Peptides against a protein of PDB entry 4IGA. Designs and how they scored, part 120

Target 1, 116 residues: chain A of PDB entry 4IGA
Amino acid sequence: KRVLIVDDAAFMRMMLKDIITKAGYEVAGEATNGREAVEKYKELKPDIVTMDITMPEMNGIDAIKEIMKIDPNAKIIVCSAMGQQAMVIEAIKAGAKDFIVKPFQPSRVVEALNKV

## One batch from the design tools (peptide; made by RFdiffusion4, then SolubleMPNN)

Design b1_p30_3_s3 (from b1_p30_3 with E2A L6K Q10A K18L E19K E28L)
Fold by OpenDDE base, seed 5:
Structure b1_p30_3_s3 (fold): chain B 116 residues (1-116), chain A 30 residues (1-30)
Amino acid sequence: as target 1 above (116 residues)
Amino acid sequence: SALEEKIEEALKKVEEQLKELEEELEELLE
């Protein structure tokens, strides 16, 4: 399966790329903000998306909503430092399949990838 | 509803993650 990695932090994208590839997944591409994520989703048609929330241009929640308009069956895993209940609820309502809090254990990401 | 159940499950998972982080931090401070 191919994964689109969305995070404004280069380090986080690198970390996720390492986790994803070691888990046997392919990295379809990367996006650095929500707007780019939407465009990359259309372009690359990934199987799974890892989505940051706090990003410039367009935040992750809005990106989720836009991607869900494109593909109601999109598999989106949120990875965010914002683990407040309100944010989790908002992400799930938007269409996210899972929510991983930063800092995360790599195993949590792998489990989410395997279950979506 | 299905959505409510998904929310509940997600919240539970997040709470578990946060608890694990807190435990790790406590161990570092000991």
Scores: peptide ipSAE 0.553, ipTM 0.861, DockQ to the pose 0.915
Fold by OpenDDE base, seed 4:
Structure b1_p30_3_s3 (fold): chain B 116 residues (1-116), chain A 30 residues (1-30)
Amino acid sequence: as target 1 above (116 residues)
Amino acid sequence: SALEEKIEEALKKVEEQLKELEEELEELLE
């Protein structure tokens, strides 16, 4: 399966890429903001998306909503430092399948990838 | 509802993760 990694932090994208690859998944591509995420989703048609929330241009919640409009069956895993209940609820309502708080263990990401 | 169940499950997972992080932090600060 192919994963689109969305995060404005280069380090985080690198970390996720390593985790995803070692878990046997392929990285479809990367996006650095919500707008780019939507564009890359259309272009790459990934099987799974890891989505940051706090990003410039367009935040992750809005990106989730836009992607879900494009593909109601999109498999989006949120990875965010904002682990507040309100944010989790908002993400799930927007269509996210899972929510992982930063910092996270690699195993948590792998678990999410395997279950979506 | 189905949505409520999804939210509940997600919140539970987050709470579990946060608990683990707190425990790890406490251990590091000891």
Scores: peptide ipSAE 0.553, ipTM 0.867, DockQ to the pose 0.906
Fold by OpenDDE base, seed 2:
Structure b1_p30_3_s3 (fold): chain B 116 residues (1-116), chain A 30 residues (1-30)
Amino acid sequence: as target 1 above (116 residues)
Amino acid sequence: SALEEKIEEALKKVEEQLKELEEELEELLE
């Protein structure tokens, strides 16, 4: 399966890329904000998306909503430092399949990838 | 509803993650 990594932090994208590849998944590509995420989703048609929330240009929640409009079957895993209940609820309502809080254990990401 | 169940499950998972982080933090601060 191919994964689109969405995060404005380069180091986080690198970390996720390492985890994803070591877990046997392919990295379809990367996006640095929500707008780019939507564009890359259309372009790359990934199987799974890891989605940050706090990003410039377009936040992760809005990106989820836009991606879900494009593909209602999109498999989106939120990965965010914002672990507030309200944010979790909002992400799930938007269409996210899972929610991982930063900082995270690599195993949490792998488990989420395997379950979506 | 199905959505409510999904929300509940997600909240539970996040709570577990936060608990684990708190435990790890406590260990680091010892």
Scores: peptide ipSAE 0.564, ipTM 0.865, DockQ to the pose 0.898
Fold by OpenDDE base, seed 3:
Structure b1_p30_3_s3 (fold): chain B 116 residues (1-116), chain A 30 residues (1-30)
Amino acid sequence: as target 1 above (116 residues)
Amino acid sequence: SALEEKIEEALKKVEEQLKELEEELEELLE
């Protein structure tokens, strides 16, 4: 399966790329904000998306909503430092399949990838 | 509803993640 990695932090994208590839998944591409995420989703048609929430230009929640309009079957895993209940609820309502809180263990990401 | 169940499951998973993180932090502060 191919994964689109969305995070404004280069370090985090690199970390996720390492985890994803070691878990046997392919990285379809990367996006640095929500607007780019939507564009990359259309272009690359990934199987799974890892989505940050707090990003410039367009936040992750709005990106989820836009991607879900394009593909109602999109598989989006949120990966965010914002672990508040309200944010989790909002992400799931938007269409996210899972929610991972930063800082995270690599195994949590792998489990989410396998279950989505 | 299906949505409510999904929310409940997600909240439970996040709470578990946070609990583990808190436990790790507590151990580091000891």
Scores: peptide ipSAE 0.543, ipTM 0.857, DockQ to the pose 0.886

Design b1_p30_3_s4 (from b1_p30_3, 8 letters changed)
Fold by OpenDDE base, seed 1:
Structure b1_p30_3_s4 (fold): chain B 116 residues (1-116), chain A 30 residues (1-30)
Amino acid sequence: as target 1 above (116 residues)
Amino acid sequence: SEMEKKIEEALKKVEEQKKELAEELKELLE
């Protein structure tokens, strides 16, 4: 399966890319903000999206909402330092399938990829 | 109710992850 990685931090995208590829998944592409995420989703039609929340231009919650408008069956895993209950609730309401808090162990990401 | 269950499950998983992280940090500081 192909994964779109969305995070404004280059280091985080690199880390996720390493985890995803070692787990046997293909990286479809990368996005650095919510607007780019929506554009890349349309372009690449990935099977799974990893989504940061706090990003410039467009935040992850809004990006989730926009992607869900395009594809109601989108498989989005949130990966964020914003692990407060309110944020988790908001992400799930927006359509996210899972929520991983930073910092995370690679196994948590792999588990999420396998289950969505 | 379906959405509520999804939220509940997500919250539970997040808290579990936080607990695991806290334990790892605790061990490093001992």
Scores: peptide ipSAE 0.530, ipTM 0.850, DockQ to the pose 0.906
Fold by OpenDDE base, seed 3:
Structure b1_p30_3_s4 (fold): chain B 116 residues (1-116), chain A 30 residues (1-30)
Amino acid sequence: as target 1 above (116 residues)
Amino acid sequence: SEMEKKIEEALKKVEEQKKELAEELKELLE
């Protein structure tokens, strides 16, 4: 399966790329903000998306909503430092399949990828 | 509802993650 990685932090994208690749998945591409994420989703048609929340231009919640409009069957895993209940609720309501809090163990990401 | 169940499950998983992190930090501060 192919994964689109969305995060404004280069370090985080690199970390996720390493985890995803070692787990046997392919990286479809990367996005640095929500607007780019929507564009890349249309272009690359990935199987799974890892989505940050706090990003410039467009935040992750809005990106999830827009992607779900394009593809109601999108598989989106949130990966964010924003672990407050309100944010989790908002992400799931928007259409996210899972929510991983930063900092995280690599195994948490792999489990989410396998289950989505 | 189905949505309510999904939310509940997600909240549970997140709380578990936060508790694990809290325990790690507690040990470092002792």
Scores: peptide ipSAE 0.529, ipTM 0.849, DockQ to the pose 0.897
Fold by OpenDDE base, seed 5:
Structure b1_p30_3_s4 (fold): chain B 116 residues (1-116), chain A 30 residues (1-30)
Amino acid sequence: as target 1 above (116 residues)
Amino acid sequence: SEMEKKIEEALKKVEEQKKELAEELKELLE
């Protein structure tokens, strides 16, 4: 399966790329904000998306909503430092399949990838 | 509802993650 990695932090994208690759998945591409994420989703048609929430231009929640309009069957895993209950609820309502809090254990990402 | 169940499961997982992180930090400070 191919994964689109969405995060404004280069280091975080690098970390996720390493985890995803070592877990046997392919990295379809990367996006640095929500607008780019939507664009890349259309272009690359990934199987899975890892989605940050706090990003410039367009936040992750809005990106989830837009991607779900494009593909109601999109598999989106949120990966965010904002682990407040309200944010989790909002992400799931928007269409996210899972929610991982930063800082995370790599195994949590792998488990989420395997389950979506 | 199905959505309520999804939310409940996600909240549970997040709380578990927070608990694990807290435990790791606690051990680091001991």
Scores: peptide ipSAE 0.540, ipTM 0.853, DockQ to the pose 0.921
Fold by OpenDDE base, seed 4:
Structure b1_p30_3_s4 (fold): chain B 116 residues (1-116), chain A 30 residues (1-30)
Amino acid sequence: as target 1 above (116 residues)
Amino acid sequence: SEMEKKIEEALKKVEEQKKELAEELKELLE
């Protein structure tokens, strides 16, 4: 399966790329903000998306909503430092399949990838 | 509802993650 990695932090994208590839998945591409995420989703048609929340241009919640409009069957895993209940609820309501809090153990990401 | 169940499960999982993280940090700070 191919994964689109969305995070404004280069280090985080690198970390996720390492985790994803070591878990046997392919990285479809990367996006650095929500707008780019939507564009890349259309372009790359990934199987799974890892989605940050706090990003410039367009935040992750809005990106989830836009992607879900494009593909109601999108498989989006949120990876965010904002693990407050309100944010989790908002992400799930927007269409996210899972929510991982930063900082996270690699195994949490792998588990989420395997379950979506 | 289905959505409510999804939210409940996500919240539970997040709290579990937070607990594990807190424990790890506690150990590192000891």
Scores: peptide ipSAE 0.542, ipTM 0.854, DockQ to the pose 0.900

Design b1_p30_4_s1 (from b1_p30_4, 10 letters changed)
Fold by OpenDDE base, seed 4:
Structure b1_p30_4_s1 (fold): chain B 116 residues (1-116), chain A 30 residues (1-30)
Amino acid sequence: as target 1 above (116 residues)
Amino acid sequence: SLEEKIEEALKKVEEQLAERAEEELEELLE
């Protein structure tokens, strides 16, 4: 399966790329903000998306909503430093399948990838 | 249902935070 990685932090994208590839998944591409995420989703048609929330231009919640309009069957895993219950609820309501809090263990990401 | 999905997500977050707390405690005790 192919994964689109969305995070404004280059380091985080690199970390996720390493985890994803070691787990046997392919990286479809990367996005650095919510607007780019929506564009890349259309272009790459990934099987799974890892989505940051706090990003410039467009935040992850809005990106989830836009992607879900494009593909109601999108498989989106949120990865966020903000683990507040309200944020989790908002992400799931928007259409996310899972919510991972930063910092995370690689195994948590792999678990999410395998279950979506 | 949506409510079930929310509950599951909240549970996973709580579990992750609990695991993190245990790891932090272990590091403090080293």
Scores: peptide ipSAE 0.625, ipTM 0.892, DockQ to the pose 0.863
Fold by OpenDDE base, seed 3:
Structure b1_p30_4_s1 (fold): chain B 116 residues (1-116), chain A 30 residues (1-30)
Amino acid sequence: as target 1 above (116 residues)
Amino acid sequence: SLEEKIEEALKKVEEQLAERAEEELEELLE
């Protein structure tokens, strides 16, 4: 399966890329904000998306909503420093399949990838 | 249902945060 990694932090994208690759998945591409995420989703048609929430231009929640309009079967895993209940609820309502709080263990990401 | 999906997600987040809290507490007690 191919994964689109969405995060404004270069370090975080590198970390996720390492985890995803070691777990046997392919990285379809990367996006640095919500607008780019939507564009890359259309272009690359990934199987899974890891989505940050707090990003410039367009936040992760709005990106999830737009991607779900394009593909209602999209598999989106949120990875966010914000773990408030309200944010979790909002992400799931938008269409996310899972919610991972930063910092996280690599095993948590792998579990999410395997279950979506 | 949407409600069930929300409940499951909240549970997973709670579990992740609890695990982290336990690790931090153990470090403080060492």
Scores: peptide ipSAE 0.635, ipTM 0.896, DockQ to the pose 0.863
Fold by OpenDDE base, seed 5:
Structure b1_p30_4_s1 (fold): chain B 116 residues (1-116), chain A 30 residues (1-30)
Amino acid sequence: as target 1 above (116 residues)
Amino acid sequence: SLEEKIEEALKKVEEQLAERAEEELEELLE
């Protein structure tokens, strides 16, 4: 399965890339903001998306909504430093399948990848 | 249902946070 990694932080993208590849998944590509995420989703048609929330240009919630318009069956895993209940609720309502709080253990990401 | 999905997600977040807190506490006490 191919994963699109969306995060404005290069370090986080690198970390996720390492986790994803070690878990036997392929990295379809990377995006640094929500707008880019939407465009990359159209272009790459990944199987799974890891989605940051706090990003410039377009936040992760809006990106989720736009991706879900493109593909109602999109598999989106949120990875965010914002772990408030309200944010979790909003993400799930938008269409996210899972919500991971930063910092996270690699095993948690792998679990999410395997279950979506 | 959507409610169930939300509940499950909230539960997972709580579990993750609890696990992290336990790990941090162990480091402080060792």
Scores: peptide ipSAE 0.630, ipTM 0.893, DockQ to the pose 0.916
Fold by OpenDDE base, seed 2:
Structure b1_p30_4_s1 (fold): chain B 116 residues (1-116), chain A 30 residues (1-30)
Amino acid sequence: as target 1 above (116 residues)
Amino acid sequence: SLEEKIEEALKKVEEQLAERAEEELEELLE
């Protein structure tokens, strides 16, 4: 399966890329904000998306909503430093399948990838 | 249902945070 990694932090994208690759998944591509995420989703047609929330241009929640409009079957895993209940609820309502809080264990990401 | 999905997600987040807290405590006690 191919994963689109969405995070404004280069370090975080690198970390996720390493985890995803070691877990046997392919990295479809990367996006640095929500707008780019939507564009890359259309372009790359990934099987799974890891989605940050706090990003410039367009936040992750809005990106989830837009992706779900174009593909209601999208598999989106949120990965965010914001672990507030309200944010979790909002992400799931938007269409996310899972919610991972930063910092995270690599195993948690792998679990999410395997279950979506 | 949506409610069930929300509940499950909240539970997973709580579990992750609890695990983190335990790890941090263990490090402090070393």
Scores: peptide ipSAE 0.632, ipTM 0.895, DockQ to the pose 0.914

Design b1_p30_4_s2 (from b1_p30_4, 12 letters changed)
Fold by OpenDDE base, seed 2:
Structure b1_p30_4_s2 (fold): chain B 116 residues (1-116), chain A 30 residues (1-30)
Amino acid sequence: as target 1 above (116 residues)
Amino acid sequence: SLEEQIEEALKKVQEQLEERRKEELEKLLE
């Protein structure tokens, strides 16, 4: 399966790329904000998306909503430093399949990838 | 259902936070 990594932090994208590839998944591409995420989703047609929430231009929640409009079957895993219940609820309502809080263990990401 | 999905997500987040606290505590005891 191919994964689109969305995060405004280069370090985080690198970390996720390492985890994803070591888990046997392919990285379809990367996006640094929600707007780019939507465009990359259209372009790359990934199987899975890891989505940050706090990003410039367009936040992750809005990106989730837009991607779900494009593909109602999109598999989106949120990876966010914001672990508030309200944010979790909002992300799931928007269409996310899972919610991972930063910092996280690699195994948690792998679990999410395997279950979506 | 959406309600069940939300409940599961909240549970997973809580479990992750608890696991993190446990790991931090274990490090303090080293």
Scores: peptide ipSAE 0.645, ipTM 0.899, DockQ to the pose 0.897
Fold by OpenDDE base, seed 3:
Parts: structure tokens; sequence; C-alpha cells
Structure b1_p30_4_s2 (fold): chain B 116 residues (1-116), chain A 30 residues (1-30)
């Protein structure tokens, strides 16, 4: 399966890329903000998306909503430093399948990838 | 259902936060 990695932090994208590839998944591409995420989703048609929340241009919640309009069957895993209950609820209502808080264990990401 | 999905997500987040807290405490006690 191919994964689109969305995060404004280069370090985080690199970390996720390492975890994803070691777990046997392919990286479809990367996006650095929500607007780019939507565009890349259309272009690459990934199987899974890892989505940051706090990003410039467009935040992750709005990106989730836009991607879900494009593909109601999108498989989106949120990966965010923002772990407040309200944020989790908002992400799931928007269409996310899972919510991972930063910092995280690699195994948590792998588990999410395998279950979506 | 959506409510069940939310509940499960909240549970997972709480578990992750508790694990983090445990790890941080262990660091302090080293």
Amino acid sequence: as target 1 above (116 residues)
Amino acid sequence: SLEEQIEEALKKVQEQLEERRKEELEKLLE
C-alpha cells in the first residue's frame, strides 16, 4: 500500500517515512500543508494518508474534510501534537480513521497503518 | 457508529498519553 505523508515539519516527514518503509509500505509522496495534501491526494491517489493538524495555509482538519469530499473512502490517520479530546472528536467527525499523538512509538503508527 | 468510533479514538489517545506519562516518570526516577 502507498502512503501520503502530510506534515509541515521535514523532520517528522522523515521519521514517518522511515517507519512506513520499514513496515513494508511505500511512500506515495509528501505534503507540507493542507492545501498541498488535497492536491497530492488527487494526483497520487494514495491508499493511506498520515495527516498533521497544525499546518500553514490549511490545517489538517480542513484537509481531511476536503479529501473526504474527493474520496469518501479515504483512509486518513491523524498524527498530531494536539491531543485534546475536542480535537480528537473533530478529527473523527471529519472522517479520520485513527488519531495518534506526538510523540509516538513507531509501533503505534504501524498498528494504525495495518488496521485502516 | 460514529459515537463508537469517537469513543475508541479517545480511548487510544488516553492510553498513549498514559504510556508517555509513565515513560517520563521512569526517566525522572533514574
Scores: peptide ipSAE 0.645, ipTM 0.899, DockQ to the pose 0.931
Fold by OpenDDE base, seed 5:
Structure b1_p30_4_s2 (fold): chain B 116 residues (1-116), chain A 30 residues (1-30)
Amino acid sequence: as target 1 above (116 residues)
Amino acid sequence: SLEEQIEEALKKVQEQLEERRKEELEKLLE
């Protein structure tokens, strides 16, 4: 399966890429903000998306909503430093399948990838 | 249902936070 990694932090994208590839998944591509994420989703048609929340241009919640308009069957895993209950609720309502808080264990990401 | 999905997500987040807190505490005790 192919994964689109969305995060404004280069370091975080590198970390996720390492985890994803070691777990046997392919990285479809990367996005650095929500608007780019939406465009990359259209272009790459990934099987799974890892989505940060706090990003410039367009935040992760809005990106989730837009992607769900494009593909109601999108598989989106949120990976965010923001772990507040309200944010979790908002993400799931928007269409996310899972929510991972930073910092995280690699095994948690792999678990999410395997379950979506 | 959406409610069940939210509940499950909240549970997973809480478990992750508790695990992190436990690890931090263990490091302090070492």
Scores: peptide ipSAE 0.644, ipTM 0.898, DockQ to the pose 0.922
Fold by OpenDDE base, seed 4:
Structure b1_p30_4_s2 (fold): chain B 116 residues (1-116), chain A 30 residues (1-30)
Amino acid sequence: as target 1 above (116 residues)
Amino acid sequence: SLEEQIEEALKKVQEQLEERRKEELEKLLE
């Protein structure tokens, strides 16, 4: 399966890329903000998306909503430092399948990838 | 259902936070 990685932090994208590839998944591409994420989703048609929340130009929640409009069957895993209950609820309502809080263990990401 | 999905997500977040607390405690005891 192919994964689109969305995060404004280069280090985080690198970390996720390492985890994803070691788990046997392919990286479809990367995006650095929500607007780019939407465009990359249309372009690459990935199987899975890892989505940050706090990003410039467009936040992750809005990106989730836009992607779900394009593809109601999108598989989106949120990965964010913002682990408040309200944010989790909002993300799931928007269409996310899972929610991972930063910092995280690599195994948690792998679990999410395998279950979506 | 959506409510079940929310509940499951909240549970997983809580479990992750608990794991972090456990790791932090273990580090303090080293």
Scores: peptide ipSAE 0.643, ipTM 0.898, DockQ to the pose 0.907

Design b1_p30_4_s3 (from b1_p30_4, 15 letters changed)
Fold by OpenDDE base, seed 4:
Structure b1_p30_4_s3 (fold): chain B 116 residues (1-116), chain A 30 residues (1-30)
Amino acid sequence: as target 1 above (116 residues)
Amino acid sequence: SLEEKIEEAIRKVQEQLEERRREEELLEEL
């Protein structure tokens, strides 16, 4: 399966890339904001998306909504420093399949990848 | 249902946060 990694932090994208590849998944590509995420989703047609929430240009919630308009069957895993209950609710309502709080254990990401 | 999905997601987040707290407590005891 191919994964699109969406995060404005280069370090976080690198970390996720390492976890994803070691787990036997392929990295389809990277995006640094929500607008780029939507564009890359159309271009790459990934099987899974890891999505940050707090990003410039377009936040992750809006990106989820736009991706779900493109592909109602999109498999989106949120990875965010924001762990508030309200944010979790908003992400799931938008169409996310899972929600991971930063900092996270690599095993939590792998579990999410395997379950979506 | 959507409600069940929300409840499950909240539970998983809470579990993740609890695991972090346990790790932090263990480190503080060392």
Scores: peptide ipSAE 0.637, ipTM 0.894, DockQ to the pose 0.922
Fold by OpenDDE base, seed 2:
Structure b1_p30_4_s3 (fold): chain B 116 residues (1-116), chain A 30 residues (1-30)
Amino acid sequence: as target 1 above (116 residues)
Amino acid sequence: SLEEKIEEAIRKVQEQLEERRREEELLEEL
């Protein structure tokens, strides 16, 4: 399966790329903000998306909503430093399948990838 | 249901945070 990695932090994208590839998944591409995420989703048609929330231009919640409009079956895993209950609720309501708090263990990401 | 999905997500986040806390506590003891 192919994964689109969405995070404004280059370090985080590299970390996720390593986890994803070591787990036997393919990286479809990367996006650095929510607007780019939506564009890349249309372009690459990934099987799974890892989505940051706090990003410039367009936040992850809005990106989730837009991607879900494009593909109601999108498999989106949130990876965010914000672990507030309200944010979790908002992400799930928007259409996210899972919510991972930063910092995370690689195993947690792999678990999420395997379940979606 | 949406409610069940929310509850599950919240539970998983809480579990992750608890695991982190345990790891931090273990590191502090070393």
Scores: peptide ipSAE 0.645, ipTM 0.898, DockQ to the pose 0.914
Fold by OpenDDE base, seed 5:
Structure b1_p30_4_s3 (fold): chain B 116 residues (1-116), chain A 30 residues (1-30)
Amino acid sequence: as target 1 above (116 residues)
Amino acid sequence: SLEEKIEEAIRKVQEQLEERRREEELLEEL
C-alpha cells in the first residue's frame, strides 16, 4: 500500500517516512499543508494518508473534509500534537479512521496503518 | 456507528497518553 505523508514539519515527515518504509509500505509522496495534501491526493491516489492538523494555508481537518469529498473511501490517519477530545471528535466526524497524538511510538503508527 | 467510532478513537488517545505518563514517571524514579 502507498502512503501520502502530510505534515508541515520536515523532521516529522522524515520520521514518518522511516516508520512507513520499515513497516513495508511505500511512500506515495509528501505534502506540507492542507491545500497541497488535497492536490497530492488527486495526483497520487494514495491508499492511506497520514494527516497533521496544525498546518499553514489549510488545516488538517479541512483537508480531511476536502479529501472525503473527492474519495468517500479515503483512509486517513491523524497524527497531531493536539490530543483534546474535542479535536478527536472533530477529526472522526470529518472522516478520519484513527487519531494518533504526538509524540508517538512507531508501533502505534504501524498499528494504525495495518488496521485502516 | 459514528458514536462508536468516536468512543474508540477517544479510548485509543487516552491509552496513548497514559502510556506516555507511565514512561515519564519511570524516568523520574531512575
Scores: peptide ipSAE 0.644, ipTM 0.897, DockQ to the pose 0.925
Fold by OpenDDE base, seed 3:
Structure b1_p30_4_s3 (fold): chain B 116 residues (1-116), chain A 30 residues (1-30)
Amino acid sequence: as target 1 above (116 residues)
Amino acid sequence: SLEEKIEEAIRKVQEQLEERRREEELLEEL
């Protein structure tokens, strides 16, 4: 399966890329904000998306909503520094399949990838 | 249902945070 990595932080994208590739998945591409994420989703048609929430231009919640309009079957895993219940509720309502809090263990990301 | 999905997601987040807390507490006791 191919994964689109969405995060404004270069370090976080690098970390996720390492985890994803070591787990036997392919990285379809990267996006640095929600607008780019939507465009990359259309272009690359990934199987899975890892989605940050706090990003410039367009946040992760809005990006989830736009991707779900394009593909109602999209598999989106949220990776966020904010673990507040309100944020979890908002992400799941928008269409996310899982929610991972930063910092995370690599095993938690692998579990999410395998289950979506 | 949507409610069940939300409850499951909240549970997973809580479990992740609790695991981190336990690891930190164990490390401090050493």
Scores: peptide ipSAE 0.647, ipTM 0.899, DockQ to the pose 0.894

